# Ledger of designs, part 54: peptides against a protein of PDB entry 5K2M

Target 1, 273 residues: chain A of PDB entry 5K2M
Amino acid sequence: MRIGITYTVLRREEMAIKERAGEFGEVVMLHEDDLLFPGNYDLDVVIIRNVSHFKALYTARLFESEGIPTVNSSRLIFEAGDKLFATLRLAGKVPVPEWKAALSEGGALRVPDSLGYPLVSKPVFGSWGRLLAKVNDRDSLEAVLEHRKWMKNPLYGIHYFQEFVEKPGRDIRSYVIGGEFVGAIYRYSNHWITNTARGGKAEPCSDPEVEELSVKAWEAFGEGALAIDIFESEKGLLVNEVNPNMEFKNAARVTGADMAGKLVEYAVEVAKT

## One batch from the design tools (peptide; made by RFdiffusion4, then SolubleMPNN)

Design b2_p13_2_s1 (from b2_p13_2, 8 letters changed)
Fold by OpenDDE base, seed 5:
Structure b2_p13_2_s1 (fold): chain B 273 residues (1-273), chain A 13 residues (1-13)
Amino acid sequence: as target 1 above (273 residues)
Amino acid sequence: MKDIIEPDAPEGN
């Protein structure tokens, strides 16, 4: 068994994955600078840990083109790593926040007619709450749209909005790998964007409803390893988004779950298929 | 550098 691990930066997660992968076979660390295609990599599976969504997507597809399976697959990275495409998968299986997509400024200006205020403006790509905006009124909506107009990436012209969900000062992040629930945490923050990097506290989440909902959310995609963001709302649990390139160092620390081991075990299973 | 450990950067969880 030869296990590739592609990466941009060696994080705690990549170190843990490398360590656990060494128990199953030979580990080949592949920094982005080592990647040139077409190539002869002689690998049974590749674990994709590139930081960039697009680099991860293209790396996965390039290995797949050479007959090497990846975790996650390029299909999963594509569908789960785009907030709108992920919503399209999720909405048919689990409760999600109310959402609208618009393909023009004129379309976006009509979104409040359906969702009301406050809204959340999201780019379809990006992490760590980057370019999220709470839109309380028309003036704020116009400002967000004006700023998007001057952004060079055409994907910023895809306008994705959600209802603003009032959260109890926390959200939930769960992890499902190969269809198995691995663990969940509460992320506490006084900010409407709950991110532990902003001084948030993480605590274990042991809730059977979260476990069931997390598995159902994973089943909307049907493969791979996903982190799942869940909101506690007045309407009950809502699946906000998924991440096919999960960070898990805090969740592993807080829950004691072997997330790196579970990811490697799944990659070994994929390699044998 | 291939072996740069990220400092305590913004994390997703």
Scores: peptide ipSAE 0.009, ipTM 0.547, DockQ to the pose 0.563; fails the geometry check
Fold by OpenDDE base, seed 3:
Structure b2_p13_2_s1 (fold): chain B 273 residues (1-273), chain A 13 residues (1-13)
Amino acid sequence: as target 1 above (273 residues)
Amino acid sequence: MKDIIEPDAPEGN
């Protein structure tokens, strides 16, 4: 068994994955600078750990073109890593925040007619809560739309909105790998964007409803390793988003779950298929 | 067990 691991930066996650992969076979670490295609890679499976969504997507697809399976697959990265495409999968299986998509400014200006205010404006791609805006009124909506016109990436012209969900000063992040629930944490923050809050605390989440909902959210995609972001709302649990490029250092430390081992075990099973 | 949250790494270019 030869296991590739593609990466941008050696994080705690990549170190843990490398260590666990060494128990199953030979490990080949592949920095982004080492990747050239087409190539002759002697690998049974590749674990994709590139930081960039697009680099991860293209790396996965390039290995697949050489007949090498990847974890995650390019299909999963494509569908789960776009917030709108992920919403389209999730909305058919689990409760999600109310959402609207518009393809023009004129369409976007009508979103409040159905969702009301406050709204959350999201880009369809991006991490760390980048370009998330709480839109409280018409003037704020017009300002966000005006700024989007001057952004160079055409994906900023895809207008994705959610209802603003009041949260109890925390959210939930769960992990499902190969259809198995691995663990979950509460993420505490005083800011409405929990994921970007410096100095927040993580605590273990042991809730059977979270476990069941997390597995159902994974089943909307039906493969791979996903982190799942869940809101505790007045309407009950809502699946906000999924991440096919999951970080798990905090969750592994807080829960004691062997997330790196579970990811490697899944990759080994994918290699045998 | 309580732990400090480090945010997810930014998506690289």
Scores: peptide ipSAE 0.017, ipTM 0.549, DockQ to the pose 0.079; fails the geometry check
Fold by OpenDDE base, seed 4:
Structure b2_p13_2_s1 (fold): chain B 273 residues (1-273), chain A 13 residues (1-13)
Amino acid sequence: as target 1 above (273 residues)
Amino acid sequence: MKDIIEPDAPEGN
C-alpha cells in the first residue's frame, strides 16, 4: 500500500501520521509545492493535511479526479469545513446553537429580531476563531457588516450568525474517525473563544453523553475524520461546529488516544473499498 | 518536499 500525506507545514500531527502510516506501507510525503495536476500519482489513498480549507478541498478533489481516494474526501471537506453547510447537516441530527443565515446586509440587520443580543458573527470559512465577533448591540452589528462589504472574498458576504452561548469557561473538542469515537478534551479559556488562537488548558473529557453526541454529529456527514466542537450550555450539549482538518496534538497528549493511528487505519480501510 | 517544522500549536487544539 502507498499512502500519500499532503501538508502545508510539518506539525506534530503530520509527523505522527507519517510514523503510523509507515506501519501499513510506503509513505509519500507531499508538500503543497510538490503538488501538480494532472499527475501520475501511484498512491492507494491520500491523507489530506493542508492547513488551508480551500487548498485541502481542491487537493482532495484533484486526487479523487485521478481515482485516488482521500481522507478526508472533498465532499466532507466541503460540507464540514463550511460553517453554514456544516450547520445544515448537523441541525437535523443533533442539538446546535440557534443560528441564522442572511444573504444581504438588510437581511443580516434583522437577525437580532430572531436571535437577540449578544450574537456571534462567523465567516462561513476560517479556522482558529478568525473573524469571530461577539456582537453585543446594533452598532457592533453595523460595524461587522460594514467591514464585510470591503472584504475581497465574496464568501464574506454570506452572513452566518449564532446565539451567544454562555459556557462554563470551557468547551469540548471530540474526535470521531470512521464513525468511532476516539476521544475528547475540555478546552479551558477565560475568553469566550475557547480555541487554540486564545490559548488555554486541555484536560481529558470522559462523558458518555459527549461520546454519543459526537458519534451522532459524525453520522450527519457519514464519513471521514472529524473534530467536533461541543458547548456545555443551560440547554445541554450543543454541537457548535466540526473540523474536517483536525489538529489533535494536545488531545492525543492529554487523552493518550492514538488519533494518528486511527486516522491511518481509516485511510487504509478507505483504500481497500 | 519542504520539511518546515513550526512551533507547537497553542494548548487547547
Scores: peptide ipSAE 0.012, ipTM 0.538, DockQ to the pose 0.506
Fold by OpenDDE base, seed 2:
Structure b2_p13_2_s1 (fold): chain B 273 residues (1-273), chain A 13 residues (1-13)
Amino acid sequence: as target 1 above (273 residues)
Amino acid sequence: MKDIIEPDAPEGN
């Protein structure tokens, strides 16, 4: 078996994936600079570890066009990596924060009529709390919308909003690979954006409700490897988002779960299908 | 910029 691993930066995750993949066959590391298509790659499967969502998406689709399966698939990356598309999948299976989408400023200005204040403005793409805004009032909403007009990427014209969820100073990140729950952690932060907390504490999360919810969230997509962000709210557990380009170094460290091994095992399974 | 490269996650993520 020949296992490709595409990457932008050789992180701890990519090193672990490489090491574990070596137990199953020949490993071909493919930096973004090595990728030209069509390329006639001799690979049985490719593990997609590009940092950019769009680069990961296009890389996956390009390998698939050559008949090489990818983990994750371009379909999964597309649907899970867009917050709105992910919400559309998730909302059919699991509790999610209340949300609204608007396709114009005029539409967006009516979102508070449904969600109230405070609400959260999110870009449909990007992670780590990038361009998240807690919108407390009309003036803040107008400011966010004004700024979006000057952003060059047309995806910033897609206005995605959630209710503001009060969290107990933490959130949950779980991992589901091939439909198997692999592990979960609590991520502590005093900031409402837990994902941007420098020096945040991670602790193991051993909650059967989290496990069940995480698997159900994965089933909304039905394939691949996902990190799942879950909020503990007054309404119970809410699935906030999923990540098809999951980082797991902290979770693997804290839980001791073999996330890299599970990812490779799943990729090997995909290669055999 | 159309393509946004994600930074490495802070500690705790």
Scores: peptide ipSAE 0.010, ipTM 0.580, DockQ to the pose 0.131

Design b2_p13_2_s2 (from b2_p13_2, 9 letters changed)
Fold by OpenDDE base, seed 3:
Formats: structure tokens, sequence, C-alpha cells
Structure b2_p13_2_s2 (fold): chain B 273 residues (1-273), chain A 13 residues (1-13)
């Protein structure tokens, strides 16, 4: 078996995936600079680890066009990596924060009539809490919308909003690979944006309700490897978002779960189907 | 740890 691994930066995750993949066959590391299409790649499966959502999406689709399956698939990356498209999948299966989407400024100005204040403005794409805004009032909403007019990418004209969820100074990140729950962590932060990239502490999460909800959230997509972000709210557990390009260094360290091994095992299964 | 620039951001590649 020949396993490709596409990457932008060789992180601890990519090193662990490479090491585990070596137990199953020949490993071919493919930096973004090595990717030219159409090509003649001799690979049975490709693990997609490009940092960019869009580069990951296009890389996956390009390999698929040559008959090479990918983990994750271009379909999963497309649907899970867009916050609005992910919400559309999740909302029919699991509890999610209340949300609204508007396609114009005039539509966006009416969102508080339904969600109230405070609300959260999110871009449909982006990582690490980029361009998240807590909107407390009308003046703040108008300011966010005004700034969006000057943003170059047309996707910033898609206005996605959620209710502001009060959290107990933490959120949950779980991992589901091939439908199997692998593990979960608490991410602690004093800021309303809980992200480990901002210096948050991680601790193991052992909660059967989190496990059940995480599997159900994965089933909304029905394939691949996902990190799932869950809020502890007054209404119970809410699935906030999913990530088809999961970072797991902190989770693997804290839980001891073999996330890299589970990802490779799943990729090998995909290669055999 | 190399700070990974957000490639989909305004400073991204």
Amino acid sequence: as target 1 above (273 residues)
Amino acid sequence: MVDVIDPDGPEGN
C-alpha cells in the first residue's frame, strides 16, 4: 500500500501520521509545492493535511479526479469546513446554537429581530477565532456590516450569525474518526472565544453524553475524521462547529488517545473499499 | 513551534 500525506507545514500531527502510516506501507510525503495536476500519482489513498481550507478542498478533489480516494473527501471538507453548510447538516441531527443567515446588509440588520442581542457574527470560513465578533447592540452590528463591505472576498457578503452562548469558561473538543469516538478535551479560556491557540489549558473530558452527541454529529456527515466543538449551555450541550482539518496535538497529549493511528487505520480502510 | 500563518486570512498564502 502507498499512502500519500499532503501538508503545508510539518507539525506534530503530520509527524505522528507519517510514523503510523509507515506501519501499513510506503509513505509519500507531498508538500504543497509538489502538487501538480493533472498528474500520475501512484497512491492508494491520500491523507489531506493542508492548513488552508480551500487548498485542502481543491487538493482532495484533484486526487479524486484521478481515482485516488482522500481522507477527508472533498465532499466532507466542503460541507464541514463551511460553518453555514456544517450548520445545515448538524441542525437536523443534533442541538445547535440558534442561527441566522442573511445575503444582504438589509437582511442582516433584521437578524436581531429573531436572535436578539448579544449575537455572534462569524465568517463562513476561517480558523482560530478569526473575524468572530460579539455584537452587543445595533451600533456594533452596523459597524461590522460596514467593515464587511470593504473586505475583498465575496464570501464575506454571506452574513452568518449565532446566538451568544454563555459558557462556563470552557468548551469541549471531541474527535470522531470513521464513526468511532476517539476522545475529548475541555479547552479553558477566560475569553468568550475558547481556543487553545490563544494559550488555553486542555484537560481530559470523560462524559458519556459528549461521546453520544459527538457520534451523532459525525453521523450528520457520515464519513471521515472530524473534530467537533461542543458548548456547555443552560439549554444543555450544543454542537457549535466541526473541523475536517483537525489539530489533535494537545488532545492526544492530554487524553493519551492514538488519534494519528486511528486516522491512518481509517485511511487504510478507505483505500480498500 | 512555528507559528502557522492562517493561509485563508489576509496575510495567508
Scores: peptide ipSAE 0.042, ipTM 0.692, DockQ to the pose 0.086
Fold by OpenDDE base, seed 1:
Structure b2_p13_2_s2 (fold): chain B 273 residues (1-273), chain A 13 residues (1-13)
Amino acid sequence: as target 1 above (273 residues)
Amino acid sequence: MVDVIDPDGPEGN
């Protein structure tokens, strides 16, 4: 078996995936500079680890066009990596925060009539809590919308909003690979954005309700490897978002779960189908 | 902590 791994930066996750993949076959590391299409790639499966959502999406679709399956698939990256498209999948299966989408500034200005204040403005793409805004009032909403007009990417004109969820100074990150729950962590922060990439503490989460909800959230997509962000709210557990290009170094360290091994095992299974 | 550059952001490729 020949396993490709595409990457932008060789992180702890990519090193762990490479090491575990070597137990199953020959490993071919493919930096973004090595990728040219159409090409004659001799690979049974490709694990997609490009940092950019768009580069990951296009890389997956390009390998699929050559008849090579990818983990994750271009379909999963497309649907899970867009916050609005992910919400559309999740909302029919699991509890989610209340949300609104608007396609114009005039539409966006009416969102508080439904959600009230405070609310959260999100871009439909982006990681690590980039361009997230807590909007407490009308003046703040107008400011966010004005700033979006100066952003050159047309996707910033797609306005996605959620209710502001009061959290107990933490959120939950769980991991589901091939339909199997692998583990979960609490992420602690004094800021309303709890992402560990911003310096949050991680602790193990052992909760049967989190496990059940995480599997149901994965079933909304029905394939691949997903990280799942869950909020503890007054309404109970809410699935906030999913990530088809997950970081797991902190979760693997804290839980002891072999997340890299589980990802490789799933990729090997995909290669055999 | 090294500031993570968002490759899809204004400072990205």
Scores: peptide ipSAE 0.038, ipTM 0.681, DockQ to the pose 0.071
Fold by OpenDDE base, seed 2:
Structure b2_p13_2_s2 (fold): chain B 273 residues (1-273), chain A 13 residues (1-13)
Amino acid sequence: as target 1 above (273 residues)
Amino acid sequence: MVDVIDPDGPEGN
């Protein structure tokens, strides 16, 4: 078996994936600079670890066009990596924060009529809580909308909003790979945006409700490897978002779960189907 | 930890 691993930066995750993949066959590390299509890639499967959502998406689709399956698939990356598209999948299966989407400023200005204040403005793409805005009032909403007009990417014109969820100073990140729950962590932050990349403490989360909800959230997509962000709210657990390009170094460290191994095992399974 | 820049963000490539 020949396992490709595409990457932008050789992180702890990519190193762990490489190491575990080596137990199953030949590993071909493919930096973004090595990727040229169409190509003559002799690979049975490719694990997509590009940092960019879009580069990951296109890389996956390009390999798929050559008959090489990817983990994650371009379909999953597309649907899960867009916050709105992910919400559309999730909302039918699991509790999610109340949300509204608007395609114009005029539409967006009516969002508070449904969600009230405070609400959260999100870009449909982006990582680490970037461009998340807690919108407390009309003036703040107008400011966010004005700023969006000056952003060059047309996707910033897609206005995605959620209710502001009061969280207990933490959120949950779980991992589901091939439909199997692998582990979960609490991410602590004094900021309303909880992210371990911003210096938050991580602790193991051993909650059967989280496990069940995480699997259900994964089933909304039905394939691949997902990190799932869950809020503990007054309404109970809410699935906020999923990430088809997960970081797991903190979760692996804290839980002891073999996330890299599980990812490779799933990729090997995909290669055999 | 080197904060990975969001490659899809305004500062990304």
Scores: peptide ipSAE 0.039, ipTM 0.684, DockQ to the pose 0.078
Fold by OpenDDE base, seed 5:
Structure b2_p13_2_s2 (fold): chain B 273 residues (1-273), chain A 13 residues (1-13)
Amino acid sequence: as target 1 above (273 residues)
Amino acid sequence: MVDVIDPDGPEGN
């Protein structure tokens, strides 16, 4: 078994994946600077850990074009890494926050007619709460839309909105790998954007409803390794988003779950298929 | 803590 690991930065996650992969076979670390296609890669599977969503997507597709399977697949990265495409998968299987998408400013200005205020403006791509806006009124909506006109990337012209969900000062991040629930954490924050990357406290989450919902959310995609963000709301549990390029160092530390091992085990099973 | 530069952010270019 020859396991590739593509990466941009050697994080704690990539170090843990490398270490665990070494127990299953030969490990080939591939920095972005090492990647040239078409190439002669002698690999049975590649674990994709590129930090950029787009670089991860293209890297996965390039390996797949050479007959080398990837974890995650380019299909999964494409569908799960876009907030709107992920919502389209999730909405048919699990409870999600109410959402609207608009393709123009004129469409976006009508979103409050259905969602009301406050609402959340999101880019369809990006991590760590980047460019999230809580929109409390019409003036704030107009300001967000005005700023989007001056943003260089045309994807910022895709207007994705959710209802604002009041949370109990935390959210849930769960992990499902190969259809198996691996673990979950509470992420505490005094800000409406809960993010452990900003120094939030993490605690173990042991809730059978979270486990069941997390597996159902994974089944909406049907493959790979996903981190799942869940809100505790007055309406019950809501699946907010998924991440096909998950960070797990905090969750692994807090839960004691072998997330790196589970990811490698899944990659080995993918290689055998 | 390796501050992962957001590759899609203004600092990631």
Scores: peptide ipSAE 0.038, ipTM 0.686, DockQ to the pose 0.086

Design b2_p13_2_s3 (from b2_p13_2, 9 letters changed)
Fold by OpenDDE base, seed 2:
Structure b2_p13_2_s3 (fold): chain B 273 residues (1-273), chain A 13 residues (1-13)
Amino acid sequence: as target 1 above (273 residues)
Amino acid sequence: MVDIVDPDGPEGN
């Protein structure tokens, strides 16, 4: 078994994945600078750990083009890593925050007619709650839309909105790998954007409803390793988003779950299929 | 904690 691991930065996650992968076979660490395609890669599977969503997506697709399966697959990265595409999958299977998508400013200006205020403007791509805006009124909506016009990436012209969900000063991040629930954490924040990357405390989440919902959310995609962001709302649990390029150091530390091992085990399974 | 810059963000490559 030859296991590739693509990476941008050697984080605790990548180190743990490397270590665990070494128990199953030869490990080939592939920094982004090492990636050239088409190549003659002698690998049975590649674990995708590129930090960029797009680099991860393209890397996965490039390996797949050479007949090398990836974890995650390019399909999963594409569908799960786009907030709107992820919502489209999730909405048919699990409770999600109310959402609207608009493809123009004129469309976006009508979103409050359905969602009301406050609403949340999200880019369809991006990490760590970047470019999330709590839109409290018409003036704020107009400002967000105006700013989007000046953003160079055409994906910023895709207007994705959610209802603003009142959360109890935390959210939940769960992890499902190969359809198995691996663990979950609460992420505490005094800000409406809960993210551990912004200094939030993490605590174990042991809730059977979270586990069940997390598995159902994963089943909306049906493959790979996902981190799942869940809101505790007045309406109950809502699946906000999924991440096919998950950070898990905090969750692994807090829960004691062997997330790296589970990821490697799944990759080895994928390599054998 | 290495502040990872969002590679897909305005400051990213």
Scores: peptide ipSAE 0.066, ipTM 0.706, DockQ to the pose 0.081
Fold by OpenDDE base, seed 5:
Structure b2_p13_2_s3 (fold): chain B 273 residues (1-273), chain A 13 residues (1-13)
Amino acid sequence: as target 1 above (273 residues)
Amino acid sequence: MVDIVDPDGPEGN
């Protein structure tokens, strides 16, 4: 078994994946600077850990074009890494926050007619709460839309909105790998954007409803390794988003779950298929 | 803690 690991930065996650992969076979670390296609890669599977969503997507597709399977697959990265495409998968299987998408400013200005205020403006791509805006009124909506006109990337012209969900000062991040629930954490924050990357406290989450919902959310995609963000709302649990390029160092530390091992085990099973 | 530069952010270029 020859396991590739593509990466941009050697994080704690990539170090843990490398260490665990070494127990299953030969490990080939592939920095972005090492990648040239078409190439002669002698690999049975590649674990994709590129930090950029787009670089991860293209890297996965390039390996797949050479007959080398990837974890995650380019299909999963594409569908799960876009907030709107992920919502389209999730909405048919699990409870999600109410959402609207608009393709123009004129469409976006009508979103409050259905969602009301406050609402959340999101880019369809990005991590760590980047470019999230809580929109409390019409003036704030107009300001967000005006700013989007000056943003260089055409994807910022895709207007994705959710209802604002009041949370109990925390959210849930769960992990499902190969259809198996691996673990979950509470992420505490005094800000409406809960993110452990911003210094939030993490605690173990042991809730059978979270486990069941997390597996159902994974089944909406049907493959790979996903981090799942869940809100505790007055309406019950809501699946907010998924991440096909998950960070797990905090969750692994807090829960004691072998997330790196589970990811490698899944990659080995993918290689055998 | 490796400060992960957001590759899609203003610092990631």
Scores: peptide ipSAE 0.070, ipTM 0.711, DockQ to the pose 0.087
Fold by OpenDDE base, seed 1:
Structure b2_p13_2_s3 (fold): chain B 273 residues (1-273), chain A 13 residues (1-13)
Amino acid sequence: as target 1 above (273 residues)
Amino acid sequence: MVDIVDPDGPEGN
């Protein structure tokens, strides 16, 4: 078996995936500079680890066009990596925060009539809490919308909003790979954005309700490897978002779960189908 | 912690 791994930066995750993949076959590391299409790639499967959502999506679709399966698939990256498209999948299966989408500034200005204040403005794409805004009032909403007009990417004109969820100074990050729950962590922060990439503490989360909800959230997509962000709210557990290009170094360290091994095992299974 | 430049951000490729 020949396993490709595409990457932008060799992180702890990519090193762990490479090491575990070596136990199953020959490993071919493919930096973004090595990728040219159409090409004659001799690979049974490709694990997609490009940092950019868009580069990951296009890389997956390009390998699929050559008849090579990818983990994750271009379909999963497309649907899970867009916050609005992910919400559309999740909302029919699991509890989610209340949300609104608007396709114009005039539409966006009416969102508080439904969600009230405070609300959260999100871009449909992006990681690490990029361009998240807590909007407390009308003046703040107008400012966010004005700033979006100066952003050159047309996707910033797609306005996605959620209710502001009061959290107990933490959120939950769980991991589901091939339909199997692998583990979960609490992420602590004094800021309303709890992402560990911003210096949050991680602790193990052992909760059967989190496990059940995480599997149901994965079933909304039905394939691949997903990280799942869950909020503890007054309404109970809410699935906030999913990530098809997950970081797991902190979760693997804290839980002791072999997340890299589980990802490789799933990729090997995909290669055999 | 090596600050990973966001490739989809203003300083991205």
Scores: peptide ipSAE 0.061, ipTM 0.703, DockQ to the pose 0.079
Fold by OpenDDE base, seed 3:
Structure b2_p13_2_s3 (fold): chain B 273 residues (1-273), chain A 13 residues (1-13)
Amino acid sequence: as target 1 above (273 residues)
Amino acid sequence: MVDIVDPDGPEGN
């Protein structure tokens, strides 16, 4: 078996995936600079580890066009990596924060009539809490919308909003690979944006309700490897978003779960189907 | 820790 691994930066995750993949066959590391299409790649499966959502999406689709399956698939990256498209999948299967989408400024100005204040403005794409805004009032909403007019990417004209969820100074990140729950962590932060990239502490999460909800959230997509972000709210557990990029360095360290091994095992299964 | 620039961000490639 020949396993490709596409990457932008060789992180601890990519090193662990490479090591585990070597137990199953020949490993071919492919930096973004090595990717030219159409090509003649001799690979049975490709593990997608590009940092960019869009580069990951296009890389996956390009390999698929040559008959090479990918983990994650271009379909999963497309649906899970867009916050609005992910919400559309999740909302029919699991509890999610209340949300609204508007396609114009005039539509966006009516969002508080339904969600109230405070609300959260999110871009449909982006990582690490980029361009998240807590909107407390009308003046703040108008300011956010005015600034969006000057943003170059047309996707910033898609206005996605959620209710502001009060959290107990933490959120949950769980991992589901091929339908199997692998592990979960608490991410602690004193800021309303809980992200470990901002210096948050991680601790193991052992909760059967989190496990059940995480599997149900994965089933909304029905394939691949997902990190799932869950809020502890007054209404119970809410699935906020999913991440097809599978950053797991902190989770693997804290839980001891073999996330890299599970990802490779799943990729090998995909290669055999 | 290598600060990875967000490739989909305003400073990204």
Scores: peptide ipSAE 0.074, ipTM 0.711, DockQ to the pose 0.083

